# Designs tried in a protein design run: peptides against a protein of PDB entry 6MBK. Part 228

Target 1, 240 residues: chain A of PDB entry 6MBK
Amino acid sequence: GFEMVNFKEEGFGLRATRDIKAEELFLWVPRKLLMTVESAKNSVLGPLYSQDRILQAMGNIALAFHLLCERASPNSFWQPYIQTLPSEYDTPLYFEEDEVRYLQSTQAIHDVFSQYKNTARQYAYFYKVIQTHPHANKLPLKDSFTYEDYRWAVSSVMTRQNQIPTEDGSRVTLALIPLWDMCNHTNGLITTGYNLEDDRCECVALQDFRAGEQIYIFYGTRSNAEFVIHSGFFFDNNSH

## One batch from the design tools (peptide; made by RFdiffusion4, then SolubleMPNN)

Design b2_p27_6_s4 (from b2_p27_6 with R2Y E3K D11N S16G D18E S22K)
Fold by OpenDDE base, seed 5:
Structure b2_p27_6_s4 (fold): chain B 240 residues (1-240), chain A 27 residues (1-27)
Amino acid sequence: as target 1 above (240 residues)
Amino acid sequence: SYKEIAEKLKNAPAAGSESARKIPVLP
């Protein structure tokens, strides 16, 4: 077993409650528990999704709006998950002026400016959509859609989004994977896959973990710039 | 600190736009 713990330097992570062996299937998450583009389409957002070309074309934005709608819904199935998400992020949209100034000497500054410009444009577009579109009237965020809300949702998706197969395995879609996405990063191999037969994400242990140890996963091959810009952390021991 | 991060990133390439993790299909 495992439990969610707040680690001093790394924030929230998973801790083993028993010894877990390398390659042991210790965590699985059925599709029905995932926040997906499909679950967004099947939610209160569905009517608007069906009418908005940007929501249809950009699954990450669909997930961001799905998060906002579910967060604003007290009876949402995903409330326990949403409550585990950070209220703020160390990603570019939250950078202070001094942090931006330091990055001006790096190529990462272009990604910072792109995130600012894209997010601001998306917010302005969707603010108008939410105010004027008939299908937006049923959204729980109708009267409470701020830039801060949108920034949070975009950052939540940016830091946590995954590509998974559709139910029939014919296409790729986007998903947030509750509980699993609490695992912090370490060097290693990909140990998470999607089991189409059982329709679930499956995670096997990267190594032996003892009771009381933090459970790490490998997020995939990423540069430190990608970790800083997309995940809000610098990984000093990055082998890539 | 971000000062130290910036120093380490001086010669790093841009991150690009793709942030999604790829979950492979199991056989």
Scores: peptide ipSAE 0.524, ipTM 0.900, DockQ to the pose 0.889
Fold by OpenDDE base, seed 3:
Structure b2_p27_6_s4 (fold): chain B 240 residues (1-240), chain A 27 residues (1-27)
Amino acid sequence: as target 1 above (240 residues)
Amino acid sequence: SYKEIAEKLKNAPAAGSESARKIPVLP
């Protein structure tokens, strides 16, 4: 097994409670526990989703609003997961002026500015939608929709979103994978897949882990620039 | 107009869509 632990330098992660062997299936998350575009459609957001073309076209925004609605719902099934999410991120949406200046000498600056401008425009649009759309009246966030809320939700989705198959396997959708996304990153191979037969995300161990060791996964091949832009951190041992 | 903004936002790459991890389908 494993347990969630707050590591001093890395924040929250998973620690092995027993010896885990390489390639052992140690973690799985059924679809019913995922936050997906489909679960957003089936939530209190569903009526608004059905009428808003941006929510329909942009699954990441649908997930962001799903997070906000569930966070504002005391009885949400995902409250335990949402409480594990950072309150702030080191993503470009949170950059101070000096951090932006440091990136001005890099190619990443264009992506930083694009992300900031897009997020601000999205907020302005949805602020009006929430104020004026009849189906927004039932949203728990109606009276409390700030840029800070939106920035947080967008950053949460940006850093944690996954492409998974739909239930029938015919398409891809976006999902947040609770518990699994608590694993911190290391260099290696992708050891996570989706089992359509059992309708679950499955993770096998990248290596042997002894009881008491932190369990790491590999998020994929990315540059440090991509980690900064999309994940909010540098990885010193990154080979790229 | 907000309609024009919506259309522009649809055509803009989703902020952070490139950050999505691709979870492969297991055989």
Scores: peptide ipSAE 0.437, ipTM 0.779, DockQ to the pose 0.206
Fold by OpenDDE base, seed 4:
Structure b2_p27_6_s4 (fold): chain B 240 residues (1-240), chain A 27 residues (1-27)
Amino acid sequence: as target 1 above (240 residues)
Amino acid sequence: SYKEIAEKLKNAPAAGSESARKIPVLP
């Protein structure tokens, strides 16, 4: 019912290949196709995840490393998805000096600086972990883990992460939702939900779409959170 | 615009989990 298209100015999006009616279930993504914290645990990252407190505590970072590991894996199931991801983002981590200078007069500058500091600290920490931890030896990124890689992965997750239920519905986990997250945004109602019975993310059409039209969805109010990388790593060197 | 970016950043929750879209469980 749809195809991936590279739209001018909008980048990749979905185009209807047939008429789609409002409220029609046109897109679903089974859990097995999602990049989740659980899939990260079950990947080559799993052994490191099991021993690293930060990966365990920060599901978004676990997803970022999962994304990097899969990107570096030629045979990754998610290669087709990863290739659709932007190479750069409009996140603070990609701001040019002039953009940062402009923000100096705003309260946003504190968030920008926080993101820079936190991301840099995380990178430095994980660079050391990747170089020294025995379970990092099998990671395909071991010899090619750059700040740019980390910045990209963190930004990818920050802009695309979703909270979904666990398989049993007892908890929430974080996921990237391939194909679905290619839909460009429009104003409207949330038309995406998780079907626990069928174990899939489901998206119904926000409106009628004709064959050849771009399919838009409403992701909700973008919380300004898309621009705030979690401040969580206070490495208090409590050298007590 | 930089102003829109600034407004977005200003209202951004500090915690990375808060940037996650909440996918509701269907009934």
Scores: peptide ipSAE 0.473, ipTM 0.789, DockQ to the pose 0.415; fails the geometry check
Fold by OpenDDE base, seed 1:
Structure b2_p27_6_s4 (fold): chain B 240 residues (1-240), chain A 27 residues (1-27)
Amino acid sequence: as target 1 above (240 residues)
Amino acid sequence: SYKEIAEKLKNAPAAGSESARKIPVLP
């Protein structure tokens, strides 16, 4: 009941192809379609993951490398999803010098600098790992691993990562949720949950949508600072 | 503009860079 559309002001989003009622389950994404830490572990990255403590400890970095490996793989199942991702982001890692200067008077500047330093350090570490580790030899990114690649992947994960249950529900893991994360954000209530019985992420409509209308969802309560830092979004009327 | 954002964020709390959206488990 929806289609991907490029909206002029908002970029890619979902448009209803039929009338959708409030609370109607209009979108679900099975676990097998998600990019998860587990799918990263089961990919070409798996051997390296099994030997690198940072990849094991930091699921977001594992997802970033998973995303890079899949992007570099022409036959990747996730190519259609990856192609919908922005090529650049309005997140702190992409801030120009002048943009950073404007933030110097804000409390957010410390987080911006921290993020930048951490990302640079991570890149330097993994650049060495990719060049020297035996299990990195089979990675499609071995000969093409730039800071820009890493910045993009980290930013993609930062803006889109979700905490979901493991298959058995005993733990939590990190996931990118294709198709669902194409919905643009609006104020409202959380209408997304994980159905463990059917092993899928489920999204119900926040409101009635008519055929031809853009479908919006609420990703959660964030301050404007959190939106800028994590999502690159800013809302003037954010009540928080 | 980033200037306008900066003015609005001047006193905003710091945000952790590693936060993920928490998808609730459906009952």
Scores: peptide ipSAE 0.513, ipTM 0.810, DockQ to the pose 0.825

Design b2_p27_7_s1 (from b2_p27_7, 15 letters changed)
Fold by OpenDDE base, seed 1:
Structure b2_p27_7_s1 (fold): chain B 240 residues (1-240), chain A 27 residues (1-27)
Amino acid sequence: as target 1 above (240 residues)
Amino acid sequence: SAMEERRKRMEEYAKYQETLFDPFREE
């Protein structure tokens, strides 16, 4: 149903290999493929998670640490996804001095400083935890946990996190969705939801697409995106 | 209908996404 194509001006993207009808479910990602707070709890981070109130209270931080742990694990299931992530972001945590100075004239400056302060405090806290907590000994972060690492992970989660329902649908949790965050969903041509019955993220076409039309604009390399797709992170369906 | 149920799920999911405020605010 789809193929990866390099659109010269827009970068890599998905092109429909057939006509897609409006309201057609053409793409989904099962929960088992997601990086979630639950998968963090079930990882090497689990023991520390169970004893740290901040990790328990802040799912985004749990995801950040989960991401760092998996990045440091050569055999991680999510390596293909992680390799698609930028090394730097356009988040306030990466703003240059001149950009910050420019923002001083705007109302956004308070939020920027808040993010700086909060992220720095969190890093300092977790640096101490990683150095002293018994359950941190087996973490890949034990010997190498820099502010740059944390800034990257935080920014990755900040820009890419999704709210999804828990397995029982009783509450919401956070997830990083492979392939999903590589796609531009802002064109108003597709809509995203979660199907609890089938336990998957779903993408539905809001309009008809013709064969050969671009559906998504991807960010990253073609090879990474293709690998993710071929690894089962992408499924197409003709169901209505 | 299946389409209606799907639409409802999409709308609910969108509402959840809108609640993603500054995730790294003060505790």
Scores: peptide ipSAE 0.026, ipTM 0.521, DockQ to the pose 0.467
Fold by OpenDDE base, seed 3:
Structure b2_p27_7_s1 (fold): chain B 240 residues (1-240), chain A 27 residues (1-27)
Amino acid sequence: as target 1 above (240 residues)
Amino acid sequence: SAMEERRKRMEEYAKYQETLFDPFREE
């Protein structure tokens, strides 16, 4: 097993409570625990989602608003998860002027500026929507929706979103995976997949961990961008 | 140092973004 621990420098992470062997399936997260576009549609955000073209077209934005709505809901099922999320991120939206200037010599500067522009535009759009749309009246964001809120949610989703199969496996959807994403990152091989048969996200140990050690996993290409699951993420038959 | 860590993060981001797109770009 494992337990959640707030580590001194790394923040929240998972610590082994027993010896875990390499390739052991040590954690799994059923779909019902995930924050998904579907759960967003089924939440208080649902009515607005059904009427807003951008929410419908951009699942990542839907997740961002889902995250904000749940954060603002004291009785949210996901409160324990949300409370473990960082309050700020190393994403471009949090870059200081000197950091942006440093990146001007790189190709990344164009993406940084794009993110600023897009995020600002999206915020302005949704601010108006929240203030004026009838289906926004029941949102907990009605009286409190700041750029900082949106920036945080966008950055949270940007760094933590995952593609998972739909329940029937016919399509992919976006999800935040609680518990799983609480593992801190290390270099190595991706050892996470989605078991559609059991309808759960699964993670096998990258290496041996002794009782009391922090469990690290490899997220793959997740550097402040959309996490694109590797080709082997979807398992029809998980042997682990 | 905090400055060194920040620089490292920026460099890592720069490398990563050379091949990636803004996930919040409007379609």
Scores: peptide ipSAE 0.041, ipTM 0.642, DockQ to the pose 0.105
Fold by OpenDDE base, seed 5:
Structure b2_p27_7_s1 (fold): chain B 240 residues (1-240), chain A 27 residues (1-27)
Amino acid sequence: as target 1 above (240 residues)
Amino acid sequence: SAMEERRKRMEEYAKYQETLFDPFREE
């Protein structure tokens, strides 16, 4: 199948342990291993989620808080995954003053400022919520919710979130996909989908890979950082 | 075929990813 490797230039990635053929289903991740809006609802965040309109309206923010809560929980199932996430990102929220000044001459500056403004507003709102809402009292981040925490979580979700179908396939929801998002990306076609019958995210090989080669996939429009492996991931030797 | 069904799933997933450009924009 594959193994996690820390590559010198790319950081963490997946390496083939056997020959993998193009279009072979080499990696799948069951829903139960994903961090989703639903798993957020079923976590310690659930009571607050049920009472906060912003969390309900914006699944990406729900994921960000889910990520923060799980990070603050030593016994979280997702600790191995979370520990592989970058501590900082190359997203606009982490731009230095000189970088922002450089962008002032570009069309991108409006988007950068918008992200800054939106993120700051969200933080201010949720800071108050966490301090005052009864259902926030049991959150592990209750006494340690900084802008830096929020910026990190937002950036993590921004760069790693995926849309997947709900269990019944009736609508879409958001998910972080452990192990899968550890693959480094290349240009090409998206070879990841969701199999509702087996209730799993599936990734097929973009091309042939030989044993020992790094496996690259196409993420779409996202940036990749260093990544984590979870137990319970599966690989298929025969499916094409 | 299984391959055709998989292809369709991949295409659908690709469409989902296209909608994730501004995930934290205020509505």
Scores: peptide ipSAE 0.081, ipTM 0.630, DockQ to the pose 0.564; fails the geometry check
Fold by OpenDDE base, seed 4:
Structure b2_p27_7_s1 (fold): chain B 240 residues (1-240), chain A 27 residues (1-27)
Amino acid sequence: as target 1 above (240 residues)
Amino acid sequence: SAMEERRKRMEEYAKYQETLFDPFREE
């Protein structure tokens, strides 16, 4: 009921190929298609993950490395998805000097500096880990792990990570959701949830869409968004 | 203009970041 299209102003998005009614389940993504902390653990990154406390403690970093490993793997299942990701982001880590200077007059500057420092420290740490840890030897990024790589991965995860339930529903984990995150966003109600019975992320239409119209969804607050259908849909103000 | 758009983006981001917790901060 939809197709990927490059829109002139918004870039890539989804366009309806038929009329879609409000609240219609038009998009679902099975867990097996998601990039999750669990898939990271089950990937070539798994051995290192099992030995590194930071990867274990910070699922977002685990996702970042998972993303990097898969990007560096020509035969990765997620290559088609990864190739759709922006090469750069509008995150503080990509701010130019003038942008940072502009923000110096705001309280946001502290967060920007924090992100810079944290990201740099993390990169330095993991650079050493990748260079020295035995389980890093088989990582496809072993000889190609730059700050730019890490910055990109962190920014990708920061802007696209979602909270989903674990397979047993006992906990929450982090996931990148291919196809779903290709939708451009608008304000409104969150219409995405996770169906544990079918083990899939589900998205219902926010409104009626006519054939040929771009499909917009409301992402909510990415970093804190929990997508559990049984919790119902909720309204959250998000400028993201 | 591109400059104006950039400014708007920065202002919007600034407002958002003022309330945003860094998800990549170390525990």
Scores: peptide ipSAE 0.039, ipTM 0.642, DockQ to the pose 0.103

Design b2_p27_7_s2 (from b2_p27_7, 12 letters changed)
Fold by OpenDDE base, seed 3:
Structure b2_p27_7_s2 (fold): chain B 240 residues (1-240), chain A 27 residues (1-27)
Amino acid sequence: as target 1 above (240 residues)
Amino acid sequence: SEMERRRERAAWYAELQKTLFDPFRKE
């Protein structure tokens, strides 16, 4: 009952193709369609993942590299999803000098500087890894891994990562959820979750939508805005 | 304008940071 549409100001989103009633399960995404830490391990990134402690310790960074590898792979299953992602984000990593100056009088400036510092350090570390590690030779990033690439991937994951249960439900892992990001946020009841029995993400409509209307949802524990602040990418004392 | 967009983005971030962290700073 929906279609993907490129909205003028908001980018790609979902539009109802029929009337959707409040509390209707209208969207579900099976695990097999998700970009997860597990799918990263099972991809061309797998060998490097198995040898790099940071990738193993930080699932969000693993997702970032997974995203970059798949983006660079023309035959990637996730190309249709990746192509819907913004080229830039409203994250501090994309702030111009005047924006940073504006924030100097606020407490936010410390977070901005932290993000810049950590992201730059991470890039420098992984640049060296990609250039020198034997298991990086087969990565599509081998010949081209720029700061802009990394910034984009980090920002993508920062704004779009989701916590989902592992297959056995014993732990949580991270995932990028195709179509999930297409629903723009509205304030309201939490109507998103994971159905372990059917092994899928599920979204229930917050309100009635008429055919032709853009669909809005409320993401579970964190909003996209919260992810911008609490991405988990940043360490206080990053020695890398 | 692009300049206005950037300023708005910065202001948004500042407000977001304040909103999310101030409540926890009091705890």
Scores: peptide ipSAE 0.233, ipTM 0.726, DockQ to the pose 0.028
Fold by OpenDDE base, seed 1:
Structure b2_p27_7_s2 (fold): chain B 240 residues (1-240), chain A 27 residues (1-27)
Amino acid sequence: as target 1 above (240 residues)
Amino acid sequence: SEMERRRERAAWYAELQKTLFDPFRKE
């Protein structure tokens, strides 16, 4: 009912291949296809995860490292998804000097500096961990882990992370959702959710779409715009 | 221009910062 398309101005999105009716369940993504904290734990990152308190405490950072590890793995299941991700983002971590100067006259400057400072500290911490920890030896990050890599991964997670229930539904965790994050957004009623019974993310059409039209969805509080401002990548104990 | 794009991005961020919150922040 839909196809992936790279729209020139809006980037990757979904286009309807047939008419879709409002309230129709047209898109679902099973848990097994998601990049989650759990999949990070079950990956090559698992041993390090089990011994690093920051990775354990900060699911978003765990996802960032998971993303970097999978990006560096040619045979990764998520390569098709990763290849759709932007190389740069409109997050404060990518702001130029002139943008920062402009923001000095606004209250936003505090958030910009905080994000930059925390991200830099996190990078410094994990650079040391990757260079010295025994369980980091087999990570693809061992030989190539730059600030730019980390900035990219953090920004990817910042703009695309979703809260989903754990498998047992007892608590929430974080996930990157292939195809899901490719949909462009519009205002309206929340059209996304998680079906625990079928263990999948679900999206219903906000409105009627005709064949050939770009599909827009509404994430609600999970919108990319909201995550650009506040990513949750703040951690007081960023160094040891 | 690139300068205009950057200014627009900065202004956009400034406006969002005024109204948005982070319900997912972990400290």
Scores: peptide ipSAE 0.201, ipTM 0.697, DockQ to the pose 0.045
Fold by OpenDDE base, seed 4:
Structure b2_p27_7_s2 (fold): chain B 240 residues (1-240), chain A 27 residues (1-27)
Amino acid sequence: as target 1 above (240 residues)
Amino acid sequence: SEMERRRERAAWYAELQKTLFDPFRKE
């Protein structure tokens, strides 16, 4: 009922191929297709994950590394999804010098610097881990782990992470959801949910869409500032 | 232009930051 289209102003998005009614379940993504903390644990990253407390404690970082590992794996199942991800993000970590200069006159500069410092520190830590830990030897990023890589991965997760239930439904975990990211967003009612019975993410139409119209979804307000607050990447209580 | 985009992005962030973080700083 939809197709991926490059919209001139909005970039890639989904276009309805048929009429879609409001509240209609038009998009679902089974857990098996998601990049999750669990899939990270079950990947080549698993052995390192099991030995690194930071990865264990911070699911978002685990996802970031999972993303990097899969990106570096030519045969990764998620390559088609990863290839759709932007190379840069509208996050402070990607602000140019002139942007930072502009922000110096604002209180935002402190947050920007905090992000820089935290991200740099995390990178330094994991760079060492990757270089020295035995379980890192088989990681595809072993010899290609740059700050830019980490910045990208962190930003990817920060902007795209979703909370989903664990397989047993006992707690929440984090996931990157293919196709979900393909939808552009609008304000409105939250149209996202998880169906535990079918073990899938579900998206219902916010409104009626006619064939040929761009499909918009809403699953929460996302801003750089909110990412700082909610992403968990920059908490002071983080080790290392 | 790219410069305009950057400035807009920065301004946007500054505004959002102010909106979201000022309450926390006041506490």
Scores: peptide ipSAE 0.217, ipTM 0.725, DockQ to the pose 0.028
Fold by OpenDDE base, seed 2:
Structure b2_p27_7_s2 (fold): chain B 240 residues (1-240), chain A 27 residues (1-27)
Amino acid sequence: as target 1 above (240 residues)
Amino acid sequence: SEMERRRERAAWYAELQKTLFDPFRKE
């Protein structure tokens, strides 16, 4: 019911190939296509994951490393998705001095500093791990792991991560959802959910679309507003 | 201007920060 199109000003987006009605399920992404903590565990990162307490405790970091490993793998299944990701983000880790100075007058400064501190510490920690741990030898980033790489990966995850249920539905985990990033809408939140019965992410149209109309827009940069939009994922056991 | 854009970005973050979850929390 849709096709991916590179629009002139908006970048990649989705265009309807048929009429789509409001509340119609027009897009779904099965679990097997997602970049998840589980897929990270099942990747080249798996052996290291199994022995590193931080990777195990922080799924977002696991996803960040998973993203970096897959980016460095030319034959990765997720290359088409990764190639659509922006090179920089409108997140605190990319703020310039003037922006940080401005934020000093706000309560947000504490969170910014926290992000800087935590990210720097994490990078330093994992740099050492990658250099010394035996299970890191096979990682494609072994010889090239810069702070910029890590900053990018972390920011990618921060702006694009989604909460989905585990396979057994017992708890919530994190995922990057290919194609899902293109479901941005300037007018607010999109109705999204995870269908456990069919084991897939589902997107429902908020309005009618005619064939040929643009559905959603992928923005070349991810703002904090977009981050908020993608943070509202919830479980949906109802079929559409 | 670029300076204005940066200020706006910072201001947007300041406003929206309160709605964001901590991305660095442990699971």
Scores: peptide ipSAE 0.255, ipTM 0.728, DockQ to the pose 0.074

